# Peptides against a protein of PDB entry 6FRK: the designs that were tried, part 225

Target 1, 411 residues: chain A of PDB entry 6FRK
Amino acid sequence: NEEVLNAMLKEVCTALLEADVNIKLVKQLRENVKSAIDLEEMASGLNKRKMIQHAVFKELVKLVDPGVKAWTPTKGKQNVIMFVGLQGSGKTTTCSKLAYYYQRKGWKTCLICADTFRAGAFDQLKQNATKARIPFYGSYTEMDPVIIASEGVEKFKNENFEIIIVDTSGRHKQEDSLFEEMLQVANAIQPDNIVYVMDASIGQACEAQAKAFKDKVDVASVIVTKLDGHAKGGGALSAVAATKSPIIFIGTGEHIDDFEPFKTQPFISKLLGMGDIEGLIDKVNELKLDDNEALIEKLKHGQFTLRDMYEQFQNIMKMGPFSQILGMIPGFGTDFMSKGNEQESMARLKKLMTIMDSMNDQELDSTDGAKVFSKQPGRIQRVARGSGVSTRDVQELLTQYTKFAQMVKKM

## One batch from the design tools (peptide; made by RFdiffusion4, then SolubleMPNN)

Design b2_p23_6_s4 (from b2_p23_6, 15 letters changed)
Fold by OpenDDE base, seed 3:
Structure b2_p23_6_s4 (fold): chain B 411 residues (1-411), chain A 23 residues (1-23)
Amino acid sequence: as target 1 above (411 residues)
Amino acid sequence: DDLTETMLNILKLIEAYKKYLEE
């Protein structure tokens, strides 16, 4: 029994190391799992694999829980949130994502660019903020980040903003000059929360990086970025261990909506390759797919219309990045859609929907939509002209629809 | 077409999860 336990733990430890979990944390987890498993319970014929998986899951949950409650903004107060992190961590993009998240939740939100080191930092922030219709502050002429941060915070406090996000300078490496600048900014603006932004793709370097920031500034929250890529997220455990601070959000792509509150159970499930069933259920529920009872009934009867396809494309678009949805499905690895393929896939969906917007109700609601168009080719030309596409593009849509409808009939 | 197959798999999954939530 002990040999079997040791063999299974070796496999789990290897998988965790391949998931960028820090070697020290993996060793600690191994000893904790060994101590938590009763060998007598393993003798009783219980599924040894399930017991070990449960013990591993429980210990990973403990590793991602710092034992500290996450900071939350107070409604009707001025909450100053300072962002810190290295260049390339996704810090500036994450500031915009967080601002947009709070704005969508009905918070009066603004952005301050206190990054004077990186050329074009303010232009990038301004571009993102303008696209999201978020108020912003910064300077093209002031070189002192303390002055910019102080003036921006004062301005937005006076205008009764509830969420004031301050983006700071990043460096390519941990430098004393960066940390001194961060301390000066923090002392000047007195933030209610300091958010450390970490790139999950840096793997085993996550611990050392996170520790270096925590040793210099009072990091109270962590945001992990680039969890849409090859990063399995094991570095997040290292960040929590080093900072003793909770992960509050994760960045799951390049779009401003590719940002979600951190959930422990889904994250650990994904890290173990179990998928994110809870996150998928939550996204399905957010889509109010319950209104699709009529669609499910039609699908059960092998009926699928162009309108049904259109509604499903709308649902997919509302779910956000398709790679995130696929990454929530057990057995669909994150590798199935490269980042470039996702934007292209969404653009393709939007193009298909634009073609369908030029169809009439008879065409959309026909149980054999492709046959309606094949019997009257003039319909293809009308739809093509109405949507500004080629007749070939309409024929390609009808070909895709026919493939879908045939697969639905086989369900 | 990988997109078509993927969308169908998502639809199947959504349906399966809806059934699971109704149970």
Scores: peptide ipSAE 0.019, ipTM 0.441, DockQ to the pose 0.107
Fold by OpenDDE base, seed 2:
Parts: sequence; structure tokens; C-alpha cells
Structure b2_p23_6_s4 (fold): chain B 411 residues (1-411), chain A 23 residues (1-23)
Amino acid sequence: as target 1 above (411 residues)
Amino acid sequence: DDLTETMLNILKLIEAYKKYLEE
């Protein structure tokens, strides 16, 4: 039993190290898991693998929990959020994503560019802010980030903004002067929250970098970027351990909407390669896919109508990025659908739904929709005219439906 | 083919969800 435990722990530790989890944290986890597992309970015929996975999961959840409540903005107040991080961490993009997130939630949100070090920083922020219709402030002439940050914060406070996000200069590995600048900015604007932005792809260096920021500025929150399939989120654990600050959001790609609140359970599940079953359940529940029980029951009976297909397309469209949904299924990598293919796939789904919107209830609710159209070809012409598509497009839809209905009958 | 793949993925999602509810 101890040999089996040690072998499984070795595999888990290897997987965590390959996921860029800090070696000290992996060692601590291994010790904690060994102390938490009762070897006598493992003898009782319980699935040893499930027990070890549960123990590992529980200890990883503890490593992601800093024991500090995440800062949350207060409605009707002026909340100043300062961003800090390395150059190339995605800090500027993340400022725009966070601003857009709060704007979509009905917060009066703005952006300040206090990055005077990087050429074109203000132009980049302005471009992102303009695309998202977010008010912004910055200067092309002022070189002191303290002045820009102070003036911008004062301006937006006077205009009764609720969320005031300040982007700062990214540190280069060797420049202590940039930490002094960040401290001066922080002292001048007195932010309600300081957010450290970390690139997940930095791997084992995450701890040392996060600590270097925390030792200079009072980091209270962490955002992890570049969690788009290639970067294993293990560096996030190192950031939490070093900063003693919660992860509040994650960046999952390049688009402004590739940004989500951090959830511990889904993140750890993904880190372990278990998928995000909880996040899938949450998304399914948020979609009120309770009507899926009726669909599941129909599918169990080999019944699948064009209406059932339409409802499934609606559900997919409501779930958002299909690549993210697939990435929640165990064994489906985040790379399963490239984002380019996803937009095309969504456009195709929408086209198919538009064709089905021109179908009548008899056609939609038929247990053999393809046969209804094959018996009366005039229906294809009606639907084609109604939806503004070719008769070929309708035939292609019916062919796809038939293939799918045959697959459902084999399930 | 992309729609068939999307539909296959939905089916896999439904199957994964069923297995999760049965566990």
C-alpha cells in the first residue's frame, strides 16, 4: 500500500512540476498528502486512486487559498485599482479586460495609463479602451508617472467614476528604479487594491518575481494571464504563496472577453487534468439547461428532432466560447478548437439556426425531419426562400441532422 | 464537417455530464 501511494504521489508530483508548480510547494504537498492519507482506509477496498486524488485536490485548494478575503469594489464609491507586473505579463491588456468586465456589470469604469517607460504604452491602452468604449486618461508629454496617475485619479474621482484602473510601467528584471516608481505612484494615489499581473508561462520563476513585487508594494490581489492551453497554471500557486494574496481573475486568451473570475475548484481540477466538471455543471445550471433532462431522456430513447438540435445550438451559443466548454470536459484539451475555428463554428451554427427558424412545427417536431423533407421537396424550397439561403444549404442541414440523429440512435 | 465535429463535442459533453451525475 505504501509503495502504491509513493508511486501515485510520484506521478502527481511529476505532473505538478510539469505544470510549473514550485518544487517547494510540491514537496510540501507530498508531505501533507502523506500525513492526510490513512493507509488503513486505503486497505478497505476504496478506490486508492480516488482517495489520493481527493487528498491531493484538498491540499492544492489550501495552497491556492491565501487565507485572506479578496478585495471587492464598493458600489457608489470611488475604487482605485493599481496594476503592477513585469513587462510582457499582459498587464495593459488585463487592465482593459478588467475595465470591460466591470463596465459590463454596470460599473462606471475608466483607465489611466501611468506607463511612461514603454514607448507606445499610452497608444496601446487608448486603442484597447476605445475599442471597448472605456474612458481613458494619459499623457504624451508628462514623463512622471506619479503626476499622470494623480491627475488621472483626481479627474475621474471628480467625474464620479466607480472603478478607476491605473496601469503602471512594467519592471525589467534588473531595474530597481521601477520599484521605487511603483511605490511613489502607490503612495500618491493610495489605491484601494494593488493587482499583481503574472504570466503563467514564466513557470518556476513566478515565486521569485511575485515576492520581489510584494516586498516593494502592498500587493493585495493576483491576476494570472496566458492560461490559454500552453501555460500550465502551476505558477499561480507560487504567486499566491509569495504574495499571500488571492487570485481574483484569470486571462484565458487575447480577446477582451477572455477574462473570468478565478474559481479555485475548476482551476485545481484542470491542473490535475480532471477537467472542469464543476465549471461545466455551473455553466449548465446558469444556462437553465434543466430542459436538458428532457433532451437527455429523448436521446436515451433515440429520439432527436430538428427542434432538439435547434435547442442544443442555442445552448452552445449561450455557453459562450465552445473551446472553453470543451476544455471543461475531462480529456478535451483547451487546444481542441482554435479561437478562429470557434467564431466560424458559431457563425455556422447561427446560419443553421436561421434556416431552422423558417421551418414549421411539423418539420421541427418530426422524429424523422429528413423524411418529412424528402417526401415533400417543396418544403426545402419554402425553407430556403424563408431563410434567404440556397436549397443546397437546407439539404446540407438535413444531411447533418440525419448524421447526428443516426449517432444519437447508436448511443 | 465542423458542424458534425461540434455536434460530436456536444454529445461528448452530454455523455460526460451523464457520467458525472451517475457517479
Scores: peptide ipSAE 0.020, ipTM 0.444, DockQ to the pose 0.118
Fold by OpenDDE base, seed 4:
Structure b2_p23_6_s4 (fold): chain B 411 residues (1-411), chain A 23 residues (1-23)
Amino acid sequence: as target 1 above (411 residues)
Amino acid sequence: DDLTETMLNILKLIEAYKKYLEE
């Protein structure tokens, strides 16, 4: 029994190391799991694998809980949020994502660019802010980030903004000058929250970087970025351990909407490759798919139309990046679609929808849409012309529809 | 429950779409 336990723990430890979990945390986890497992209860015929997985899951949940309540903005107050992190961490993009998140929740939000070191930092922030219709402040001429941050915070306080986000300079390396600058900015603006932005893709370097920031500035929150990549997010555990600060949000892609509140259970489930059923439920609820009782009833009866397919493609597109959706399904790895394949896949879906936009109600609502087109080939030519695609593209769509309809009939 | 059925349907659609992307 102990040999089997040690073998299974070795496999789990290997998988956690491959997920960029820090070696010290993996060792500690292994010891904690061993201490939590009653070997006598394992002898009683319980599924040893499930018991170990549950013990590992519980210990990982403890590792992402710093035991401190996450800072939350107060409504009707001026909340100053300072961002810190290395260059390339996604800090500037994350500032925009957070601002957009609060704006969509009805908060009066703004952005300040206090990055004077990186050429084009202000242009990048301005571009992102303008696209999202978020008010912004910065300078092309002022080189002191303290002045820019102070003036921007004062301006937006006077304009009664509720969420004031300050993006600071990043560096490629930990430099004392960067930390001095961050301290000067923090002292000048007196932020209500300091957010450390960490790139999940830096792997084993996460601990050392997070610690270096925490040792210099009072980091109170962590945001983990690039969880849509090959990074399984094990570095997030290292950041929490080093900063003793909660993860408040995660960045899950390149779009401004690819940003979600951190949830411990779904994150650990995903890290272990168990899927995110809770996150899938939440996304389904956000899509108001419950209004699709009529669709569910049709599917139960093996009915599937081109319109039903169109509506499902709309739902898939609303769920966000397809890789994230797949990563929520148990047994679908995060690596299922490379980033390139995801954008191409979304472009393919959009193309299919554009073809269907050129179909008439008779074609869309037919229980045998493929047969409608096969009986009257002139319909294919009309749809192809209307959507600006080849007749082959329409035939490919109809082939796909037929495959889907056959799957629904087998359900 | 209707939610479970909806989820199952979404999963099946995702699986079908997966197969489409692999072809």
Scores: peptide ipSAE 0.015, ipTM 0.410, DockQ to the pose 0.042
Fold by OpenDDE base, seed 5:
Structure b2_p23_6_s4 (fold): chain B 411 residues (1-411), chain A 23 residues (1-23)
Amino acid sequence: as target 1 above (411 residues)
Amino acid sequence: DDLTETMLNILKLIEAYKKYLEE
């Protein structure tokens, strides 16, 4: 029994190391699991594998719980949130995602760019903020991040903003000058929360980086980025262990909506390759796919129009990256969709939708849309000109539609 | 073909999920 336990724990430890879990945490987990497993209960005929998995799951849940309550903004107050993190961590993009999240929840939200070090930082923030209709502040001429942050915070406090997010300079390396600048900004604006943004894809380096930030600034919250299909997320455990701060959100992709509140149970389930059934259920419920009763009824009757295809493309785009959805399903490995295929797939979907935006209602609502275009070739040329694509691109769309419509008829 | 297959898989997932909610 002990030999079997040790063999299974070795496999789990190997899988956790391959998931970028820190080697010290894996060793500690192995000892804790050994201490938590009653070998006598293992003799009583319970599936030894399930017991070990459950013990591992419980210990991983403890590793993501810092024992500290997450900071939450107060309604009707001005809440200043300062972002800190290395360059390339996704910090600037995450500021916009968090601002958009709070705006969608009915908070009066704004963004401040206090990154004076990176050329084009303010332009990037401005572009993201403008797309999301979020008010922003920054300067093209002021080089002192303390002045920009102070002026921006004062401006937005006077305008009664509830969520004031301050993006700071990231450096390529941990430099003392970066930490001094962060402290000067923090002292000037007196933030209610300091958020450390960490890239999950840096693997075993997560602990050392997170610790270096916590040792210099009062990090109270963590956001983990790049938790797409390729990042197994083990570095998130290292961030919590080093910062003693809760993970509040995760970034799951490049879209502004690829941002969700952190949930411990689903995250650990995914880390162990068990999938995230709860998150899949929540995501499907958020999409109000129940309103697709009419679509399912049409599909059951073998009816599928170009409009029905367009609506499905909209739903797919709302669901976010397909790799993330697949990665939430038990037994679908994250490797099923290579990263390169997802952006390309989304770009292809957007192109197809742009072609369909140039179609008329008669073309979109026809039960045989391909035949409508085949009977009147002038329609293909009209749609191609209207959407700025080749006639070949329209023909490829119609070919794809025809394949789909044939599959629906066989269902 | 890959996009078509992907969309079909999504539709099958939606259908499977609806069946799961009806059960």
Scores: peptide ipSAE 0.018, ipTM 0.418, DockQ to the pose 0.096

Design b2_p23_7_s2 (from b2_p23_7, 15 letters changed)
Fold by OpenDDE base, seed 5:
Structure b2_p23_7_s2 (fold): chain B 411 residues (1-411), chain A 23 residues (1-23)
Amino acid sequence: as target 1 above (411 residues)
Amino acid sequence: EEKLLEELKELRLLWLKLQEILE
């Protein structure tokens, strides 16, 4: 029995190390699991594998729980949230995702760019904020992040904003000057919460980086990014252990909607390769897939219009990274969709939708939309001018539609 | 849950077909 336990624990420890879990945490987990398993109960014919999996699951749940309650904003108050993290962690993108999350929940939310070190930081934040209709502040001329942060926080406090998010400079290296600048900004604006943003793909380096931030600034919350990767998120355990701060959100892709509240149970289930059935159910319920029955019925009848294609593109765009949804289904490995093709595909879908936004109801609702355009070439020129694209781009859309409609007719 | 899994399989098939058209 002990030999079987040791063999199974070796397999689990190997899988956790391959998931970028820190070697010290894996050793501690192995000892805790050994102490929690009653070897006498394992002798009684209970599924030894299930018992070990359950013990491992319980110990992983403890590793993601710092025993500290997550900070939450207070409704009707001014809540200042400061973001900290290395360059390339996804910090700036995550500021916009968090702002958009709170805005969609009915909070009066704004963004401040206090990153003066990175060229184009303010333009990137402005672009993201404008797309999401989020108010923003920053400067092209002011180089002191303390001045920008202070002025921006004062402005948005005076305008009665409830969520004030401050993005700071991220540097490529742990530089003492970065930590001093972050402390000066924190002292000037007096944030209610400091959020450390960490990239899950840095693997074993997660502990050392998270510790370096916690030792210099009062990190109270963690956000883990790039969990859409081959990174199984084992670095998140290292971040919690080093910061003693809860994970509050996870970034699950590049889209502004690829952002969700952290849930312990689904995360550990996914880390162990058990899938995330609960998160899948929640995402599907959020998508209101009930409207797909009517569309599946139309597809079964071999009818497919440009409007039906537009509605499908909207549904796909609402689903976010389809690879992640598939990765939540038990038995569908993450390798089924190459990551590089999804973002390019989503950009192509958005371009196609913009072309269709310039079509009229007669064109969209025709059972043979391509034939409507072929009979009257002036329609192609109108749509091309209306959408700001070439006539070739409209012809390519109609060619794609025709291929799709032919595939639907063969179903 | 079974209905949801079936709807997701249908959406996957639609996505795969869309990818084949976009390639």
Scores: peptide ipSAE 0.019, ipTM 0.382, DockQ to the pose 0.188
Fold by OpenDDE base, seed 4:
Structure b2_p23_7_s2 (fold): chain B 411 residues (1-411), chain A 23 residues (1-23)
Amino acid sequence: as target 1 above (411 residues)
Amino acid sequence: EEKLLEELKELRLLWLKLQEILE
């Protein structure tokens, strides 16, 4: 029994190390799991694998809980939120995402760019803020981030903003000069919350980086970015352990809406490759996929029209990056679709939909759409002209439809 | 929840099959 437990724990420890969980945390987890499992209860024929998985899950949930309540903004007050983190961590993008999140909730929100070190930082923030209709402040001439931050905070306080987000300079490496600048900014603006932004893709470096920030600046919250990539997010555990601060949000992509409140259970489930069933249910309910019951029923009966294909493409386009949805389904890792293939696939789908927008109801609603076009080749030329594509592109669409309809008939 | 998971698995299978056709 102990040999079987040790073998299974070795596999779990290997998977956690491959998920960028810090080796010290993995060792501690292993000892905690061993102490939590009664070997006598394992002898009783219970599914040993499920018991170990549950014990591992429970101990991982404890590792993401710092035992400190997350800071929350107070309504009707001025809340200053300072962002800190390395260059390339997604800090600037995350400032805009957080501002947009609060704005959508009815908070009077603004952004301040106090990054004077990076050329074009203010232009990037201005572009993002303008696109999201978020008020912003920064300077093209002032080089002192303390002055910019102080002036911006004072301005937005006087204008009765409730959420004032300050983006600071990031550097490529941990440098004493960066930490001194961050401390000077923090002392000048007296933030109500300091948010450390961490890139999940930096792997085993997460602990040392998060610790270096916490040792210099009073980090009270963590945001983890790039959880849509190959990074399984194991570095987030290291950030919590080092900062003793809760994860408040996660970044799940490049879009301003690819930002969600941190949930412990879904995150640990995803880290273990169990999927995010709760987040999947929430996202499916938001998509109103219940209206597809009629489509699923038609598919079960082997009926598939060009309109049914168009509606399916619309649903896929509404879902956004299907890789995110796939990553929420148990047993399918985030690696199943490379981001590059997904954007190309979405562009292809949009092209196919544009061709179908030039089809008539008789063509779209036919149970044998390909045969309608084969009997009257003039329809292909009409659709090609209407959509601005070649007759070959229309024929390729019809070939794809025919292959798909044949697969649906075999389901 | 189980029905929704089954529907999502079916949608996923459809998408994978669509990708194989689009490639």
Scores: peptide ipSAE 0.018, ipTM 0.411, DockQ to the pose 0.207; fails the geometry check
Fold by OpenDDE base, seed 1:
Structure b2_p23_7_s2 (fold): chain B 411 residues (1-411), chain A 23 residues (1-23)
Amino acid sequence: as target 1 above (411 residues)
Amino acid sequence: EEKLLEELKELRLLWLKLQEILE
């Protein structure tokens, strides 16, 4: 029994290391799991694998809990939130995502760009804020981040903003000058919360980076970014361990909506490859995918029109990155679709939809759309001109439709 | 939940088939 336990724990430890969980945390987890498993209970014929999985799950849940309650903004008060993190961590994008999150919840939210080091930082923040209709402050001429942060915070306090987010400079290296600047900004604006933004893709470096920030700045919250990539999120455990601060949100993509409140249970389930069924249900309900019943029924009858294909493309486009949805389904890892292939696939889908937008109802609703076009080649030329594409592009769409319709007939 | 999971599996199969066609 102990040999079987040790073998299974070795597999789990390997999988956790492949998920970027820090080696020290994996060792501690292994010891805690060994101490929590009664070998006598394992002898009673219970599914040993399920017991070990449950014990591992329980110990991982403890590792993401710092024992500190997350800071939450107070309604009707002025809440100053300062962001800190390395350059390339997704800090600036995350500021915009958090601002948009609170704005959608009915908070009076604004953004301050106190990044004077990076050329175009203010333009990038301004562009993101303008797209989201979020009020912003910054300077093209002021070089002192303390002045910009102080003036911006004062302005938005006077205008009765409830959520005031301050983006700071990210450096390429952990330089003492960066930490001094962050401390000066923090002392000037007196933030209610300091958020450390961490890139999950840095793997085993997460602990050392998170510790370096916590040792210099009073980090109270963590946001983990780039969890839509190859990063399985094990670095998040390292950030919690190093900062002793809760994860409050996760970034799950490049879009402003790819931002979620941190939930411990779904996160650990996903980390273990168990999927996120709850998050999948929530996301499907938000997307109103129930309207697909009529389409699934048509597909079961071997009927497939160009309109049915268009509606499927719309549904896929509404779902966002299909890799995220796949990563929520048990047994389908995030690696199933590379990000590069997904953006290219989405661009191809948009092009195909633009071609179909130039089709008429007779063409779209035909059970044999390809035959309608083959009988009257002038339709191809009309659609090509209407959509600004070549006749070849329209023929390629019709070829793809025909292949798909043939596959549907075989289902 | 089981119905939703089945619908998502069907959508996934459709997406995979669409990808194979788009490639």
Scores: peptide ipSAE 0.021, ipTM 0.408, DockQ to the pose 0.184
Fold by OpenDDE base, seed 2:
Structure b2_p23_7_s2 (fold): chain B 411 residues (1-411), chain A 23 residues (1-23)
Amino acid sequence: as target 1 above (411 residues)
Amino acid sequence: EEKLLEELKELRLLWLKLQEILE
């Protein structure tokens, strides 16, 4: 029994190390799991694998909980949020994502660029802020980040902004000059929250980096970025352990909406390769996909119309990046759709929907839409003119529909 | 949860088939 337990713990420890979990944390977890498992209860014929998995899951949940309540902004107050982190951590992009998140929730939100070190930092922030319609402040001429941060915070306080986000300089190395600059900015603006942004892809370097920031600046929150890549997120455990600060949000892609509140249970489930069933349920419920039962019933009867295809395209478009949804299903890796292929696929879907918007109800609701168009070729020319596409594009859509309808009949 | 997972697997299979057709 002890040999079987030790073998299973070795497999779990190997999987956690392959997920970029720090070796010290993996050793501590192994001892905690071994102490939490009653060997006498395992003798009673319980599924030893499920018991060990549950014990591992419970101890991982404790590792992401620093025992400190996350800071939350107060409605109707001026909340100053300072961002800190290395260059390339995704800090500037994350400032825009957080600003957009609060703006969509009805908060009066603004952005300040206090990065004077990186050429074009203000232009990048301005471009992102303008695309999201977020008010911004910065300078092309002022080189002191303390002056820019102070002036920007004062301006937006006077204009009664509720969320004031300050982006600071990120350097390539942990330099004493960077930490002194960060302290001077923090002392000048007196932030309500200091957010450390960490790249999950740096693996075992997460602990040393997070500790160096916490030892110099009063980090109160963590945001983990680049969880859409090869990083399984084990570095997030190292950041929590080093900063003793909660993870508040995660970045899950390059888009401004690839940003979500941190949830402990889904994150640990994904880290263990169990999928994110809870996040999938939440996402499906948010989409109000209740109408899918009627579609599944039609599909079971081998009936599929151009309207049914259009409704499916609308559902897919509402779901956002399908790669994210697939990555929430257990046993489906993120490698299934290359990022480049997804944007092209979404553009193709929008083009197909635009063609179908020029179809009439008789064409859309026919159980053999291709036959309706083949019997009256003038319909193809009408739809092509109405949608601003070639007759070839309409024929390609009908060919695709026919292939899909044939596949549905074989299901 | 099991019903929803099965529905999502069916939707995925439909999407895969659709991608194979769109390619």
Scores: peptide ipSAE 0.020, ipTM 0.393, DockQ to the pose 0.255

